Peptides against a protein of PDB entry 2AUS. Designs and how they scored, part 63

Target 1, 323 residues: chain A of PDB entry 2AUS
Amino acid sequence: ADIKREVIVKDDKAETNPKWGFPPDKRPIELHIQYGVINLDKPPGPTSHEVVAWIKRILNLEKAGHGGTLDPKVSGVLPVALERATRVVQALLPAGKEYVALMHLHGDVPEDKIRAVMKEFEGEIIQRPPLRSAVKRRLRTRKVYYIEILEIDGRDVLFRVGVEAGTYIRSLIHHIGLALGVGAHMAELRRTRSGPFKEDETLVTLHDLVDYYHFWKEDGIEEYIRKAIQPMEKAVEHLPKIWIKDSAVAAVAHGANLTVPGIVKLNAGIKKGDLVAIMTLKDELVALGKAMMSTQEMIERSKGIAVDVEKVFMPRDWYPKLW

## One batch from the design tools (peptide; made by RFdiffusion4, then SolubleMPNN)

Design b2_p14_1_s4 (from b2_p14_1, 5 letters changed)
Fold by OpenDDE base, seed 4:
Structure b2_p14_1_s4 (fold): chain B 323 residues (1-323), chain A 14 residues (1-14)
Amino acid sequence: as target 1 above (323 residues)
Amino acid sequence: VEKAVAEIRARRAA
């Protein structure tokens, strides 16, 4: 998520009509909720599905989905996409994750050895998904981006870990314990990041949501519930973006593929096959799609399908049909 | 651990 992507401008004269669309910062509260994502602090105990069901009841929603399962015992950052935004979770599934973990060692190990061995687990690791995982139980590589030891108290090792999506911290800790020669288990786990969602001022509890919804419905105070819900566009901040002309928005919103002439600006480093976010010039999410061209091809070509549109989010009527 | 996590959260929000 922290990778700054260069923006290449193809059309520096392209303007956007201020009367069209609903920029993320200008949505009425009802519309904001319909296109919202909650950065939920999932409590330990309930499943991620139970928590989503509770949010639906609290906020009187028909649909919601989460940006990647946390086990019942695991707390922390669970993005919950609401209503029309529900499908944006597909952008979060492949996103990197960060955790704070407590590892309990089954024997005494010198701190220097703990530090040395844990550093060796940075980089590529081989994991087998657990039995309960819907993922095929084949050996697969995963990246550990970083391990930062926060505290060592005897046999308890508190650490921060950044990992590729679908890295199992429980399995990592098991392997660290084996490498230390004493064995280890995961005592506690908290997710502190899921792509663009982190532990920040946007992190809210289920209790907060109850209170904030009541303040809105009973007292007419929308401020709290508005702040508690992020625009769906936040859920795609980590993706490469393509910004399109106003004249292309309605076509894409109807499910048409994005063609090269519709592109105003785009991020550098898009590869064929990448998941990309198609944005308006007002940074509204139109759709997610698969890049059919590289950034370079999208610059050099005058025509062709740039993005195979897979998931439309924007309503068809926010922008006029200009064809 | 909960305290340490809370402290880590606070340090990251700063």
Scores: peptide ipSAE 0.039, ipTM 0.723, DockQ to the pose 0.119; fails the geometry check
Fold by OpenDDE base, seed 5:
Structure b2_p14_1_s4 (fold): chain B 323 residues (1-323), chain A 14 residues (1-14)
Amino acid sequence: as target 1 above (323 residues)
Amino acid sequence: VEKAVAEIRARRAA
């Protein structure tokens, strides 16, 4: 979400019909829920799966999915995609994460040594996934983007850490403890960020959702439940985007691949193989797909497949068929 | 990160 992407305009004369589609901020409440993502404050105790089941029960939903498992004892940011938006979680799984962690050292270490050793763990690290993970237990590299020590109190070290998806903070703390020579364990962990979702005014509890759903159903007040649910487009803010002509939207919504003539504007720095979001000129998510060209190739070429469409989100009837 | 820091500090004091 923090990477500013330049927008390159390919067709500066392209207009959009205001009568077509449903822009993220103009959806009726029922439709907003069908295409929604909750920035949930997951409590410690339940599994991420149990929390998703509770949300489905609270909001009377058929389908939901989460943007990456938090362990039972881990609290904080859990994006939960609803109904027709459920599969948008595929954009969040590879996204960077931030945590606040409490590390307990098993011996006394000078503060200067703690600071020096923890700084060495910024950058590339080698990890083996824990036994409880669904991931094959092969050694793999992961990026630690930053480590910021917030507090040192004797043997307790409170720190903020930004990491690549699938970095295990428990394993990081274990290796820091080994490097310090005394050993260490993870006492507490909270996730403060998952891609575009962070600790902000959009973060809601399960109790908030119960109350806000009640206000809507019993009191006729939709404002609270509307604010508690983000549009699915929030879940793709960190992806490179391609904006398409109104005449191309219905074809992509039917599962056709995006061809070069359909492109109006696009982000710089798209590479072949990147996950990209296909957007309307009203910033509606049409589909996710794999880039088959770079940004430069999409500008220079007059024809060809720009994006292999993997998942359609937009209904087929929001835009007219113009083919 | 203020919420996360506050939650962890509160659990350490309990």
Scores: peptide ipSAE 0.172, ipTM 0.839, DockQ to the pose 0.974
Fold by OpenDDE base, seed 3:
Structure b2_p14_1_s4 (fold): chain B 323 residues (1-323), chain A 14 residues (1-14)
Amino acid sequence: as target 1 above (323 residues)
Amino acid sequence: VEKAVAEIRARRAA
């Protein structure tokens, strides 16, 4: 998520009409909620689905979805996309994750050996999904981006770990324990990051949401609930972006594929097959789609399908039909 | 990270 992507401008003369659309910072509170994502601090105990159901009840919502399951015992960062934004979670599923984990060793190991062996688990690891996962139990490679040991207290090892999506920390700890020769298990786990969502001032509890909704509905104070909900555009910050002409927005909002002439600017390093966010010039999310061209092809070509549009978020009426 | 560490430490001390 922290990779600053270069922006290549294809049309430097393209302007946007300020009367069209609803920029993320200018949405009325009801519309902000309809296109919102909560950075929830999931408590330990409930399932991610139960927590989503509670949010729906608290905020009187019809729909919501989460950006990747946390086990019942696992706390921390759970992005919950609301209402019309619900399907933006598809951008968060493939995103990297960070955790703080407590590993308990089943024997005594010198600290230097713990540090050395855990460092060897940075990089590529082979995992098999657990039996309870809906994922096919095939061996698969996953990347561990970093392991940072925070504390070693006898047999207890507290560490921070950054991982590719769908890396099982429980399995990682098991393999570390095997490599140490004594065995180990995951005692505790907290997720500290899910793509662009992290432990920061935007992290809120279920209790906070109850209070903030009450302040809005009973006292007419919207500030707290507004702050507690991020715009759906936050959920795509980590994706490569393509910004389109005002004249292309309504077509894409109707489910038309993005063609090369509609592109104003784009991020560098888009590859064919990448998930990309199609944005307005006001940084509004129009749609998610699959890149059908590289960045280079989108620059060099005058015509063709740039993005196969998979999911539209923007309402059809925010921008006029200009075709 | 600080919140995560504090939460884990608090649960270990209880």
Scores: peptide ipSAE 0.117, ipTM 0.810, DockQ to the pose 0.973
Fold by OpenDDE base, seed 2:
Structure b2_p14_1_s4 (fold): chain B 323 residues (1-323), chain A 14 residues (1-14)
Amino acid sequence: as target 1 above (323 residues)
Amino acid sequence: VEKAVAEIRARRAA
């Protein structure tokens, strides 16, 4: 998620009409909610699905979805995409995650050995999904990006861990315990990051949402609920982007594939098969799609399908049909 | 991270 991507300009003369579309920071409150994502501080206790159902009830919404399941006992960062933005969760599901975990050891182990063994779990690990997962129980590799020990207090090890999506921290702790020879279990877990969403000023509770919705509906104060909801574009910050001409926006919003002539600028390092975000020149999310070309091919070619459009977000009427 | 650490420490001290 933290990889800065270079921006390559293909058409330096491309302009955008300020009258078309709704830039993320210029949406009326109702429209902002319809295209919103909440950085929710999920409490321990409820399932991620129960929390989504509560948000729908609190905010009077028909649809919502979450950016990756947290177990009932797990707290912290749960992105919840609202209404028309619901499908943006597909960008968050494959995103890296960070956790703070408390591991309890079942025996005494010297601190030097704890540190040495935990460092060996950085990199590729083999995991089997837990029985409670809807995911088929096949052995699979997962990347542990980093393990940072924060505190060791006897048999209690507090650590930060960055992992590939669908890494099970409970299973990681079990394997660390086996490698230490004494066994271990996960005592506590909090998710501190899910792709572009982290513990910051945008993190809100269910209680905050109740209060902020009340202030809007009863008192006419929009400020709090507006700040509590991020634009859906936040949920794609970690993806490679392709920015398109105003003349291409309406076609893509109708579900047409993006062709090479529609590209104004793009991120470096796009590979064929990558999930990409198609953006307007006002940084509005038009669609998600699969890259059919590399960045280099999109620069060198004059024609062809650049992106297979999978999910449209932008309404068809925000930009005029110019074809 | 600081919030997560503080919450976990508070529960261990209780």
Scores: peptide ipSAE 0.101, ipTM 0.815, DockQ to the pose 0.953

Design b2_p14_2_s1 (from b2_p14_2, 10 letters changed)
Fold by OpenDDE base, seed 3:
Structure b2_p14_2_s1 (fold): chain B 323 residues (1-323), chain A 14 residues (1-14)
Amino acid sequence: as target 1 above (323 residues)
Amino acid sequence: SRFDERLARYEALA
């Protein structure tokens, strides 16, 4: 998520009408909620689905969805997309995750050996999905981006781990325990990051949401609930972006594919097949789609389908039809 | 819990 992508400008003269759309920072509170994502601190105990159901009740919402299941016992960062933003969670599914885990060893191992063996698990690992997973139980590779040992207390190893989406920390700990020769299990797990969502000032509890919704509805104080809900655009910060002309926005909002002439600026390094976010010049999310061209092809070509539009978020009426 | 009590108050107002 923290990877700054270069922005290549194709049309430096492209302007945007300030009267069209609703920039993330200028949405009325009701509209902000309709296009919101909560960076929830999921408590241990409830399922991710139960927590989503509670948020829907607390905020009086029809729809919500989460950015990747946390097991009942697992706490921490659970992005919950609200109402019209619900489908943005698909951008978070492939995003990297970070956890803090407590591994309990089943025997005594010298600290130097623990450190050495855990370092060997940085990189590509082979995992088999758990029996209870909806995923086919085929062997698969997953990347461990980093392992940071925080504390070693006898048989208890506290560590931070950055992983590719769908890496099972429980299985990682099991394999570390096997490599150490003593065995190990996951004692505790907290998710500290899900793509652009992390433990920061935007992290809120269910208790905070109850109190903040009360302050809004009973006391007329919008500030707290506004801060507790992030714009849906935050959920796509980690994706490569393509910014489009005002004249292209309504077409894409109607589900038309993005063509090359509609592009004003784009991130470097887009490959064919990448998931990309189509943005307005006011940084509003129009749609998600699959890149049909590389960044280079989108620069060099004068025509063609740049993005196959898969998911529209923007209402059809925010920008005028200019065709 | 104090949370469940607050949630129940909210559900009674909805």
Scores: peptide ipSAE 0.020, ipTM 0.578, DockQ to the pose 0.025
Fold by OpenDDE base, seed 1:
Structure b2_p14_2_s1 (fold): chain B 323 residues (1-323), chain A 14 residues (1-14)
Amino acid sequence: as target 1 above (323 residues)
Amino acid sequence: SRFDERLARYEALA
């Protein structure tokens, strides 16, 4: 999520009509909710599915989906995509995660040894998914991006860890305990980040959502519920982006693949096969798709399919048909 | 612990 991507401009003269579309900052409250993502603070106890069901009840929604399961006992950052934005969770599932974990050691270990061994778990690790996971129990590699020890109190080790999607912190702690020679288990776990969603001013509880919805529906106060819901575009901030001409937007919104002539600007470093976000010049999410070309090919070529469009989000009528 | 203090803050808001 923290990778700054260069923006390459192909057409520096491309303009956008301010009358077309609904930029994230200009959506009426009902439309904002329809294209929203909540940065939910999931409490410990309920399943991620129960929490999504509660949000649907609280906000009177037909559809919602979460950006990656938290176990019942795990609290913290759970992105919940709403209504027409529900499918944006596809962008969040593969995103990196951060956790704060409490590891309990089953024996006494010198602090210097704890620090040294935990540092060796930065990088590539081998994991087996737990029995209860929907994932086939095959050995797989996962990346640990960083481990930051926050506190060591005897046998209790509090640490921050950044990991590749689908890394099991419980398994990591088990392997750290084995490497220390005493064994260990995960006492507590909180997710502090899921891609672009983190512990910040946008993090809200279920209780906050009840109150904020009440203030809107009963008192006519939109401010709180508007702030509690992020635009769906937030859920794609970590993806490479391609910005398209106004004349290409309606075609893509109808499910047409993006062709090279439609591109105004794009991020550097796109590879064939990457998940990319197709954006308007007003930073509205049109669609998610698979890159069929690299950034370099999209610059050098005059024609061809740049993106295979997989999921359209934008309504078909926000931009005129110009073909 | 710093973890417990964070949890307690979130549990108090739930």
Scores: peptide ipSAE 0.007, ipTM 0.485, DockQ to the pose 0.214
Fold by OpenDDE base, seed 2:
Structure b2_p14_2_s1 (fold): chain B 323 residues (1-323), chain A 14 residues (1-14)
Amino acid sequence: as target 1 above (323 residues)
Amino acid sequence: SRFDERLARYEALA
């Protein structure tokens, strides 16, 4: 979500000790990998699980996970979280997605009608998950944020589409084809965005990862593999954030819930029940949790549980225990 | 593929 969130400062005098923690851009290469996320260009052919298994082999990793399945035939942006960052993929599952799709129409339709009908599919649509999905086959609403027609060439329609997580583009194209009266199918699909991960200079192939790992291990050149791996904090950029004082970090890293006195600054618009990222003043991810208060309640209250901590990422020893 | 060629043309124009 490209939503600029206001930052509300609760404690303007809060300082952070530069000796504590490991800021994302200052991690030693081994630690950077342990807390890394790859913006992978998934090739067509393999499953997302096969690609994750290959990354684990290439980089000699014990654990990895992906930020949302791409079908075997679908290429493009697949965030792959590494090692200690593996669980950060939970932040990416609910994130919006963008695709470029090629729709093939089963009959001739005037361009103006194609444009008009596709515009009607912006907003809320009803979908049923396909049989092959692990998701329960219940009818559900999904948001289409935008449809941008890139090219119309007879029966071929190339378009960009921004969608809510778990929108099926194949099903969207099928329904567009029905609305056009001629039918349609998905000829090609590429994912161009998964939350904060997009097609940019951070996008890397499996081939790039092989080469960059060899340059590091054989030639001692860490620069390429360092650039190919994003810090895990990238995977939470789209979440509302709460920044905490140094004295609260160790407690949260031990799995304690965040209390209101620990908050230094926070994003506006947090609602009770939202997934939030708990950050240090050095923008290190401590934990993911469920907001137990709104932003307004976190400002107005002097005490209480602000966040129910669900997933800790930060090691317990990066910050001293100050309680 | 024709898709890749179209995508590449679009990316070069954007």
Scores: peptide ipSAE 0.007, ipTM 0.517, DockQ to the pose 0.876
Fold by OpenDDE base, seed 5:
Structure b2_p14_2_s1 (fold): chain B 323 residues (1-323), chain A 14 residues (1-14)
Amino acid sequence: as target 1 above (323 residues)
Amino acid sequence: SRFDERLARYEALA
């Protein structure tokens, strides 16, 4: 999410018709909900699936999905994609995560030694998935991007940690405890970030959602429920983007692959095989797909398949067929 | 919890 990407313009004369589509900031409330993502503060106790089922009942929805499981005892940032946006969660699965964790040590260790050993766990670590995971129990490498110690109180260590997707904080704490020579366990865990979703003014509780839905349905006040739901485009902010001509939008919305002539502008640093977001010139998400070319190849070539379209989000009728 | 109280202190400093 924190990677700044340069925007390269390929066609500086490309214009967009303001009458076509529904920009993220101009969706009617019902349409905003259909293409929405909630930055949910998941309470401790329920499973991520129970929480998704409750949101569906509260908001009277047919479909929803979460951006990566939190254990029942784990609280914090759980992105919940709604209705037509449900499949945008696939963009959040590979995204980095941040947690605040409380580690309890099983013996006394000097603070200087705690700080030194925890700093050694920044970078590449070897993990084995826990027995309860659906993931094959093969040893795998994971990146720890940073460890920030917030508080040391005797045997209790409160710390912030940024990690690659699918890093197990419980296993990290166990290995830190072994390296300290006394052992340790995870006492508490909160997720503070999932890709572009963090603890900010967009974070809402289940109670907030109940109240905001009632204010809309009973009092006619849509402002609260509108603010509580982010546009689905928020869930792809961390991806490299390709912006396309109005004339290419309907074809991609029908499931056609993006060809090089359809590109108006794109992010630098796209590699073949990357997951990319295909956007309109109004920053509407059309589709997710796999890059078939690098950024450089998309600039230099006049023809060919730029993106293999994997998942369409935009309705087929938002833009006219211009073919 | 004592965890939530400690977390809230650090969140308020950010």
Scores: peptide ipSAE 0.007, ipTM 0.526, DockQ to the pose 0.725

